# Ledger of designs, part 19: peptides against a protein of PDB entry 2YKT

Target 1, 231 residues: chain A of PDB entry 2YKT
Amino acid sequence: SRSEEMHRLTENVYKTIMEQFNPSLRNFIAMGKNYEKALAGVTYAAKGYFDALVKMGELASESQGSKELGDVLFQMAEVHRQIQNQLEEMLKSFHNELLTQLEQKVELDSRYLSAALKKYQTEQRSKGDALDKCQAELKKLRKKSQGSKNPQKYSDKELQYIDAISNKQGELENYVSDGYKTALTEERRRFCFLVEKQCAVAKNSAAYHSKGKELLAQKLPLWQQACADPS

## One batch from the design tools (peptide)

Design b1_p13_2_s2 (made by RFdiffusion4, then SolubleMPNN; from b1_p13_2, 5 letters changed)
Fold by OpenDDE base, seed 4:
Structure b1_p13_2_s2 (fold): chain B 231 residues (1-231), chain A 13 residues (1-13)
Amino acid sequence: as target 1 above (231 residues)
Amino acid sequence: ELEELKRKLEELE
């Protein structure tokens, strides 16, 4: 029946979210944490590299013929520091605005969806059972009427059951239809949330890249000329 | 949004 098919569709939406989307989201969060850790590792490794560069700058500053190159090397390290500060801000946002929020929601959402599906199933079954009962009673009444010497005795009761069946059928169809719309809305909301959080990450990432580009573009011409113009 | 989800869950359980 139409209601049965729509019921199956509704259950399938909930099952898809619970069995496909949420597990995939947990994996996404795990991969995000790995990515964050790797970027933190890059930051740490870069610090060591540029600290070593500062040491080279110190040696240049102590030299007789390369003193001005010491300042260049220090500037390179300083620009790196500023770029890394921007990266740390991006990572903080990545952690707090995306990973933490998704992690908190995904675990709670599993319980929520289970409860929501159960509620829907319970109400759907209740309405279905009530309809089936009325249909069964009508069938029994018709059998009794068929065997009776006075079928007109049951006519009013038959009409009552027919009306009840019609009303219950309509109610069931409406309930299942609304349930399906609700389920689809729940699914879409979860994807939209993911997209919105990724947009925030993208904005922060863009800021990091822009700042780095600006700093390097400003200083690079000066650094490139340093060896050509000895003091 | 998280608090809303908690509220909805409490209503269902």
Scores: peptide ipSAE 0.163, ipTM 0.843, DockQ to the pose 0.863
Fold by OpenDDE base, seed 1:
Structure b1_p13_2_s2 (fold): chain B 231 residues (1-231), chain A 13 residues (1-13)
Amino acid sequence: as target 1 above (231 residues)
Amino acid sequence: ELEELKRKLEELE
């Protein structure tokens, strides 16, 4: 029946979220943590590299013919420090605003969805059983009427069951329909949450890249000219 | 139980 098909669709939405979306989201979070760790590693490695560059700048500053190049090398290291600070800020946001929140939500969501599905199933079954019972009673009544010498005795009761069946059928259909809409809304809500959080990440990433570009664009012409200038 | 869990989830969004 139409209601049965819609019921199956409703259950499938909940099952898809619980069995496909949530596990995939957990994996996404895990991959995010790995990515964060790798970026932190890059930051650490970069510090070592530019600390070594500072050492080269110190040597230039101590030289007789390359003193001005020492300042250039120091500036290069300082610009890098500022860029890395921006990266660290981005990583903090990535951790606190995306990963932590997703982790907390996905942990709670399994329990929520299980309870929600159970509630829906219980109520759907209750309405279905009530309908089936009414249909069965009508069938019994009709059988009794067919065997009776006075079928008219049961006519009013038959009409009552017919009306009850119609009402219960409509109620069941409406309930299942609403259930399906609710399930789809639950699914969409979860994807929207992910999109919104990822937009925040993108915004922070854009800020990081913009700052780096700005700093390098400002200084690079100066650095490129340094070797052309007389000592 | 369901309502409580729903509330908690909404607070995370």
Scores: peptide ipSAE 0.062, ipTM 0.769, DockQ to the pose 0.168
Fold by OpenDDE base, seed 5:
Structure b1_p13_2_s2 (fold): chain B 231 residues (1-231), chain A 13 residues (1-13)
Amino acid sequence: as target 1 above (231 residues)
Amino acid sequence: ELEELKRKLEELE
């Protein structure tokens, strides 16, 4: 029946969220933490590299013929420091605005969805059972009428059951339909939340990349000419 | 949103 099909669809939405989406989201969070850790590792490794570059700049500054190149090397290291500061800010946002919030929600969401599904199932079953009862009573009444010498005696009662069945069928269909819409809304809300949080991450990432691009674009021409300039 | 989720959960449990 239409109501049965819609009921199955509704349950499948909840099951998909609980069994596919939420586990995948947990994995996504875990991968995000790994990514954050790797970027922190890059930061640490880069510090060592550019500290070594500073050392080379110091040597140039101490030389008789390469002093100006020392300044260039220091500037290169300084630009990196500024870029790194932007990366750190991005990572803080990544952690606080995305990972932490998702982790908190996904933990509660499993319980919520289970309870929501249970509530839906209970009410759906209740309405279904009430409908079945009315249908069964009508069937019994019709059997009595068929065996009676006065079938007209049962006509009013038959009409009452027919009306009750019609009403209960409509209520069940509406409830299941609303349930399906609700389930789809729940699913969409979760994806939308993820998208919105990723947008925030993307904005922060863009700021990081923009800062780096700007700093390098400003300085690179100067650095490229440094060796061509007479000492 | 988290607080709303908590509230809804409390209503269901």
Scores: peptide ipSAE 0.159, ipTM 0.841, DockQ to the pose 0.868
Fold by OpenDDE base, seed 3:
Structure b1_p13_2_s2 (fold): chain B 231 residues (1-231), chain A 13 residues (1-13)
Amino acid sequence: as target 1 above (231 residues)
Amino acid sequence: ELEELKRKLEELE
């Protein structure tokens, strides 16, 4: 029946969220944590590299003929420090605004969806059983009427059951239809939340890249000409 | 949204 098919569709939406979306989201969070860790590792490794660059700058500053190149090397290290600070800020946002929030929600969501599905199933079954009972009673009444010498005495009761069945059928269909819409809305909301949080992270990431580009674009021409300038 | 989810869960349990 139409209601049975819609019921199956509704259950499948909940099952898809619980068995496919949420596990995939957990994996997404895990991959995000790995990505964050790797970027933190880059920051640490970069510190060592640019500290060594500073040492080279110190040596240049101590020389008689390369003092200005010492300043250039110091500037290179400083610009990198600023870029790394921006990266760290982006990573904090990535952690706090995306990963932490998703992690908290996904764990709680399994319980929520289970309870929501159970509630829907219970009510759907209740309405279905009531309809089935009414249909069964009508069938019994019709059998009794066929065996009676006075079938007319059952006519009013038959009409009452027909009306009741029609009403209950309509109610069941409406309930299941609303349930399906609700389930689809629940699914969409979860994707929308992910998109919105990812947008916030993307903005911070863009700021990091922009700042780096600006700083390097400003200084790189100066650094490139440093060796051509007389000391 | 997390708090809302908690509230909804409490209503269902």
Scores: peptide ipSAE 0.158, ipTM 0.840, DockQ to the pose 0.863

Design b1_p13_2_s3 (made by RFdiffusion4, then SolubleMPNN; from b1_p13_2, 6 letters changed)
Fold by OpenDDE base, seed 5:
Structure b1_p13_2_s3 (fold): chain B 231 residues (1-231), chain A 13 residues (1-13)
Amino acid sequence: as target 1 above (231 residues)
Amino acid sequence: DLEELKEELEKLE
């Protein structure tokens, strides 16, 4: 029946979220933590490289013929420091606003969806059982009427059962239909949440890249001319 | 409780 098909579809949506989406989201969070750790590692390695560059700048500053190049090397290291600071801020946001929030949400969501599905199933079954009972009673009444010398005695009661069945069928169909819409909305909401959080990450990433681009664009022409200038 | 869980999830959004 239409109601049975819609019921199956509804259950499948909940099952897909619980068995596919949420586990995949947990994996996504884990991969995010790995990515964060790797970026932290890059930051640490970069610090060593640019600290060594500062040392080269110190040597230039101590020279008689290359003093101004020392300042250039120091500026290069300083720009790197500023870029790395921006990256660290982005990573903090990535951790606190994305990973932590998703982790808390996915843990609670498993429990919520289980309870939501159970509630839906219980109510759907209750309505279905009530419908089945009315249908069974109508069949019994019809059998009794067929064997009676006065079938008209049962006509009013038969009409009552027919009306009850019609009403219960309609209620069941509406409930299942609404349940399906609700389930689809729940699924979409979860994807939308993920998209929105990723948009925030993208904005922070864009800010990081923009800051780096601006700093380098400002200084690079100066650095490129440093060797052409007389000491 | 479903309602309690729903409220907790809504606080995280």
Scores: peptide ipSAE 0.169, ipTM 0.842, DockQ to the pose 0.168; fails the geometry check
Fold by OpenDDE base, seed 4:
Structure b1_p13_2_s3 (fold): chain B 231 residues (1-231), chain A 13 residues (1-13)
Amino acid sequence: as target 1 above (231 residues)
Amino acid sequence: DLEELKEELEKLE
């Protein structure tokens, strides 16, 4: 029946979220944590590299013929520090606004979806059972009427059951239809949340890249001329 | 409770 088909579709949406989307989201979060850790590792390694560059700058500053190159090397390290600060802000946002929030939601969502599906199933079954019972009673009544010398005795009751069946069928169809729409909305909301959070991360990432480009573009011409200029 | 869980999820959005 139409209601049965729509019921199956509704259950399948919930099952897809619970068995496919949420596990995949957990994996996504795990991969995000790995990515964050790798970026933190890069940050730490870069610090060591530029700290060593500062040491080279100190040596240049102590020399008689290369003092001005010491300042250049210090500026290079300082620009790196500023770029790194932007990266750290991006990573902080990545952790706090994306990973943490998704992690909190996905665990809670498993419980929510289970309860939501159960509630839907219980109510759907209740309505279905009530309909089935009414149909069964009508069938019994018709059998009695066929065996009776006075079938008209049961006519009013038959009409009542027919009306009840029609009403219950309509109610069931509406309930299942609304359930299906709700399930689809739940699915879409989860994807939208992911997209929105990724957009926030993308904005922060763009800010990091923009700041880095700006700082390097400003200083690079100066650094490129340093060796050509006399001390 | 479904309503409680729903409320908690809404707070996270």
Scores: peptide ipSAE 0.165, ipTM 0.840, DockQ to the pose 0.168; fails the geometry check
Fold by OpenDDE base, seed 1:
Structure b1_p13_2_s3 (fold): chain B 231 residues (1-231), chain A 13 residues (1-13)
Amino acid sequence: as target 1 above (231 residues)
Amino acid sequence: DLEELKEELEKLE
């Protein structure tokens, strides 16, 4: 029946969230943590590289003919430090606003969805059973009427069962329909949450890239001219 | 309880 088909669709939505979406989200979180760790590693490695650059700048400053180049090398290292600070801020946001929140939500969501599905199933079954009972009673009544010498005696009761069946059928269909809409809304809400959190990450990333671009654009012309200037 | 779980999830959004 139409109601049975829609019921199956409703259950499948909940099952898809629990068995496909949530596990995939857990994996997404794990991959995010790996990505964060790698970026932290980049930051650490970069520090070593630019600390070594500072050492080269110190040597230039101590030289007789390359003193001004020492300042250039120091500036290069300082700009890098500022860029890395911006990256660290982005990483903090990535961790606190995306990963932590998703991790907390996905664990709780498994319990919620299980309870929600169970509630839906229980109520759907209850309505279905009530309908089946009325249909069975009508069938029994009709059998009794066929064997009776006075079938008109059962006509009013038959009409009552027909009306009850019609009403219960309508209620079941409406309930399942609403259930399906609710399930789809639950699914959409979860994807929207992910999109919104990822938008925050994108904004922070844009800020990081913009800051780096600005700092380098300001200083690079100066650095490029340094070797052309007389010592 | 479903309602309690729902409320907890809403706090995380």
Scores: peptide ipSAE 0.160, ipTM 0.840, DockQ to the pose 0.169
Fold by OpenDDE base, seed 3:
Structure b1_p13_2_s3 (fold): chain B 231 residues (1-231), chain A 13 residues (1-13)
Amino acid sequence: as target 1 above (231 residues)
Amino acid sequence: DLEELKEELEKLE
């Protein structure tokens, strides 16, 4: 029946969220933590590299003929420091605004969806059973009427059962239909939340890249000319 | 409780 098919579709939506979406989201969070760790590793490795560059700058500053190149090397290290600060800000946002929030939500969501599905299944079954009962009673009544010498005495009761069946059928169909719409809305809401959080990450990432580009664009011409002007 | 869980989820959005 239409109601049975729609019921199956509704259950499948909940199952897809619980068995596909949520596990995939947990994996996404895990991969995010790995990415954060790798970026922290880059920060540490870069510090060593640019600290060594500063040492080269110190040597230049101590020289008789290369003092100005010392300043250039120090500026290169300073620009790196500023870029790194922007990266750290992005990482803080990435951790606090995306990973932590998703981690808390996905665990709670598993419990919520399980309870929501159970509630839907219980109510759907209850309405279905009530409908089946009325249909069975009507069938019994018709059998009694067929065997009776006075079948007209059952006519009013038959009409009552027919009306009850029609009403219960309509209620069941409406309930299942609403259930399906609700399930689809729940699924969409979860994807939308992910998209919105990723948009925030993208904005922070864009700010990081923009700041780096700006700083390097400002200084690079100066650095490129440093060797051409020994005085 | 389903309503409590729903409320907690809404607070995280």
Scores: peptide ipSAE 0.156, ipTM 0.835, DockQ to the pose 0.168

Design b1_p13_2_s4 (made by RFdiffusion4, then SolubleMPNN; from b1_p13_2, 6 letters changed)
Fold by OpenDDE base, seed 1:
Structure b1_p13_2_s4 (fold): chain B 231 residues (1-231), chain A 13 residues (1-13)
Amino acid sequence: as target 1 above (231 residues)
Amino acid sequence: DLEELKKELEELE
């Protein structure tokens, strides 16, 4: 029946969230943590590289003919430090606003969805059973009427069962329909949450890239001219 | 309780 088909669709939505979406989200979180760790590693490695650059700048400053180049090398290292600070801020946001929140939510969501599905199933079954009972009673009544010498005696009761069946059928269909809409809304809400959190990450990333671009654009012309200037 | 779980999830959003 139409109601049975829609019921199956409703259950499948909940099952898809629990068995496909949530496990995939857990994996997404794990991959995010790996990505964060790698970026932290880049930051550490970069520090070593630019610390070594500072050492080269110190040597230039101590030289007789390359003193001004020492300042250039120091500036290069300082700009890098500022860029890395911006990256660290982005990483903090990535961790606190995306990963932590998703991790907390996905664990709680498994319990919620299980309870939600169970509630839906229980109520759907209850309505279905009530309908089946009325249909069975009508069938029994009709059998009794066929064997009776006075079938008109059962006509009013038959009409009552027909009306009850019609009403219960309508209620079941409406309940399942609403259940399906609710399930789809639950699914959409979860994807929307992910999109919104990822938008925050994108904004922070844009800020990081913008800051780096600005700092380098300001200083690079100066650095490029340094070797052309007389010592 | 479903309602309690729902509230907890909403607080995380």
Scores: peptide ipSAE 0.165, ipTM 0.836, DockQ to the pose 0.169
Fold by OpenDDE base, seed 3:
Structure b1_p13_2_s4 (fold): chain B 231 residues (1-231), chain A 13 residues (1-13)
Amino acid sequence: as target 1 above (231 residues)
Amino acid sequence: DLEELKKELEELE
């Protein structure tokens, strides 16, 4: 029946969220933590590299003929420091605004979806059973009427059962239909939340890249000319 | 409680 098919579709939506979406989201969070760790590793490794560059700058500053190149090397290290600060800000946002929030939500969501599905199943079954009962009673009544010498005495009761069946059928169909719409809305809401949080990450990432580009664009011409002007 | 769980989820959004 239409109601049975829609019921199956509704259950499948909940199952897809619980068995596909949420596990995939947990994996996404795990991969995010790995990415954060790798970026922290880059920060540490870069510090060593640019600290060594500063040492080269110190040597230049101590020289008789290369003092100005010392300043250039120090500026290169300073620009790195500023870029790194922007990266750290991005990472803080990535951790606090995306990973932490998703982690808390996905665990709570598993409990919520389980309860929501159970509630839907219980109510759907209850309405279905009530409908089946009325249909069975009507069938019994018709059998009694067929065997009776006075079948007209059952006519009013038959009409009552027919009306009850019609009403219960309509209620069941509406309930299942609403259930399906609700399930689809729940699914969409979860994807939308992910998209919105990822947009925030993208904005922060863009700010990081923009700041780096700006700083390097400002200084690079100066650095490129440093060796051409020994005085 | 389903309503409590729903409320908690909404607070996280």
Scores: peptide ipSAE 0.161, ipTM 0.832, DockQ to the pose 0.167
Fold by OpenDDE base, seed 5:
Structure b1_p13_2_s4 (fold): chain B 231 residues (1-231), chain A 13 residues (1-13)
Amino acid sequence: as target 1 above (231 residues)
Amino acid sequence: DLEELKKELEELE
């Protein structure tokens, strides 16, 4: 029946979220933590490289013929420091606003969806059982009427059962239909949440890249000209 | 409780 098909579809949506989406989201969080750790590692390694560059700048500053190049090397290291600071801020946001929030949400969501599905199933079954009972009673009444010398005696009661069945069928169909819409909305909400959080990450990443681009664009022409200038 | 869980999830959004 239409209601049975819609019921199956509804259950499948909940099952897909619980068995596919949420586990995949947990994996996504784990991969995010790995990515964060790797970026932190890059930051640490870069610090060593640019600290060594500062040392080269110190040597230039101590020279008689290359003093101004020392300042250039120091500026290069300083720009790197500023870029790395921006990256660290982005990573903090990535951790606190994305990973932590998703982790808390996915843990609670498993319990919520289980309870939501159970509630839906219980109510759906209750309505279905009530419908089945009315249908069974109508069949019994019809059998009794068929064997009676006065079938007219049962006519009013038969009409009552027919009306009850019609009403219960309609209620069941509406409930299942609403349940399906609710389930689809729940699924979409979860994807939307993920998209929105990723948009925040993208904005932070854009800010990081823009800051780096601006700093380098400002200084690079100066650095490129440094060797052409007389000492 | 479903309603309690729902509220907790909404607070995280």
Scores: peptide ipSAE 0.171, ipTM 0.838, DockQ to the pose 0.168
Fold by OpenDDE base, seed 4:
Structure b1_p13_2_s4 (fold): chain B 231 residues (1-231), chain A 13 residues (1-13)
Amino acid sequence: as target 1 above (231 residues)
Amino acid sequence: DLEELKKELEELE
């Protein structure tokens, strides 16, 4: 029946979220944590590299013929520090606004979806059972009427059952239809949340890249001329 | 409770 088909579709949406989307989201979060850790590792390694560059700058500053190159090397390290600060802000946002929030939601969502599906199933079954019972009673009444010498005795009751069946069928169909729409909305909301959070991360990432480009573009011409200029 | 869980999820959004 139409209601049965729509019921199956509704259950399948919930099952897809619970068995496919949420596990995949957990994996996504795990991969995000790995990515964050790798970026933190890069940050730490870069610090060591530029700290060593500062040491080279100190040596240049102590020399008689290369003092001005010391300042250049210090500026290079300082620009790196500023770029790194932007990266750290991006990573902080990545962790706090994306990973943490998704992690909190996905765990809670498993419980929510289970309860939501159960509630839907219980109510759907209740309505279905009530309909089935009414249909069964009508069938019994019709059998009794066929065996009776006075079938008209049961005519009013038959009409009542027919009306009840019609009403219950309509109610069931509406309930299942609304359930299906709700399930689809739940699915879409989860994807939208992911997209929105990724957009926030993308904005922060763009800010990091923009700041880095700006700082390097400003200083690079100066650094490129440093060796050509006399001390 | 479904309503409580729903509320908690909404607060996280």
Scores: peptide ipSAE 0.164, ipTM 0.835, DockQ to the pose 0.168; fails the geometry check

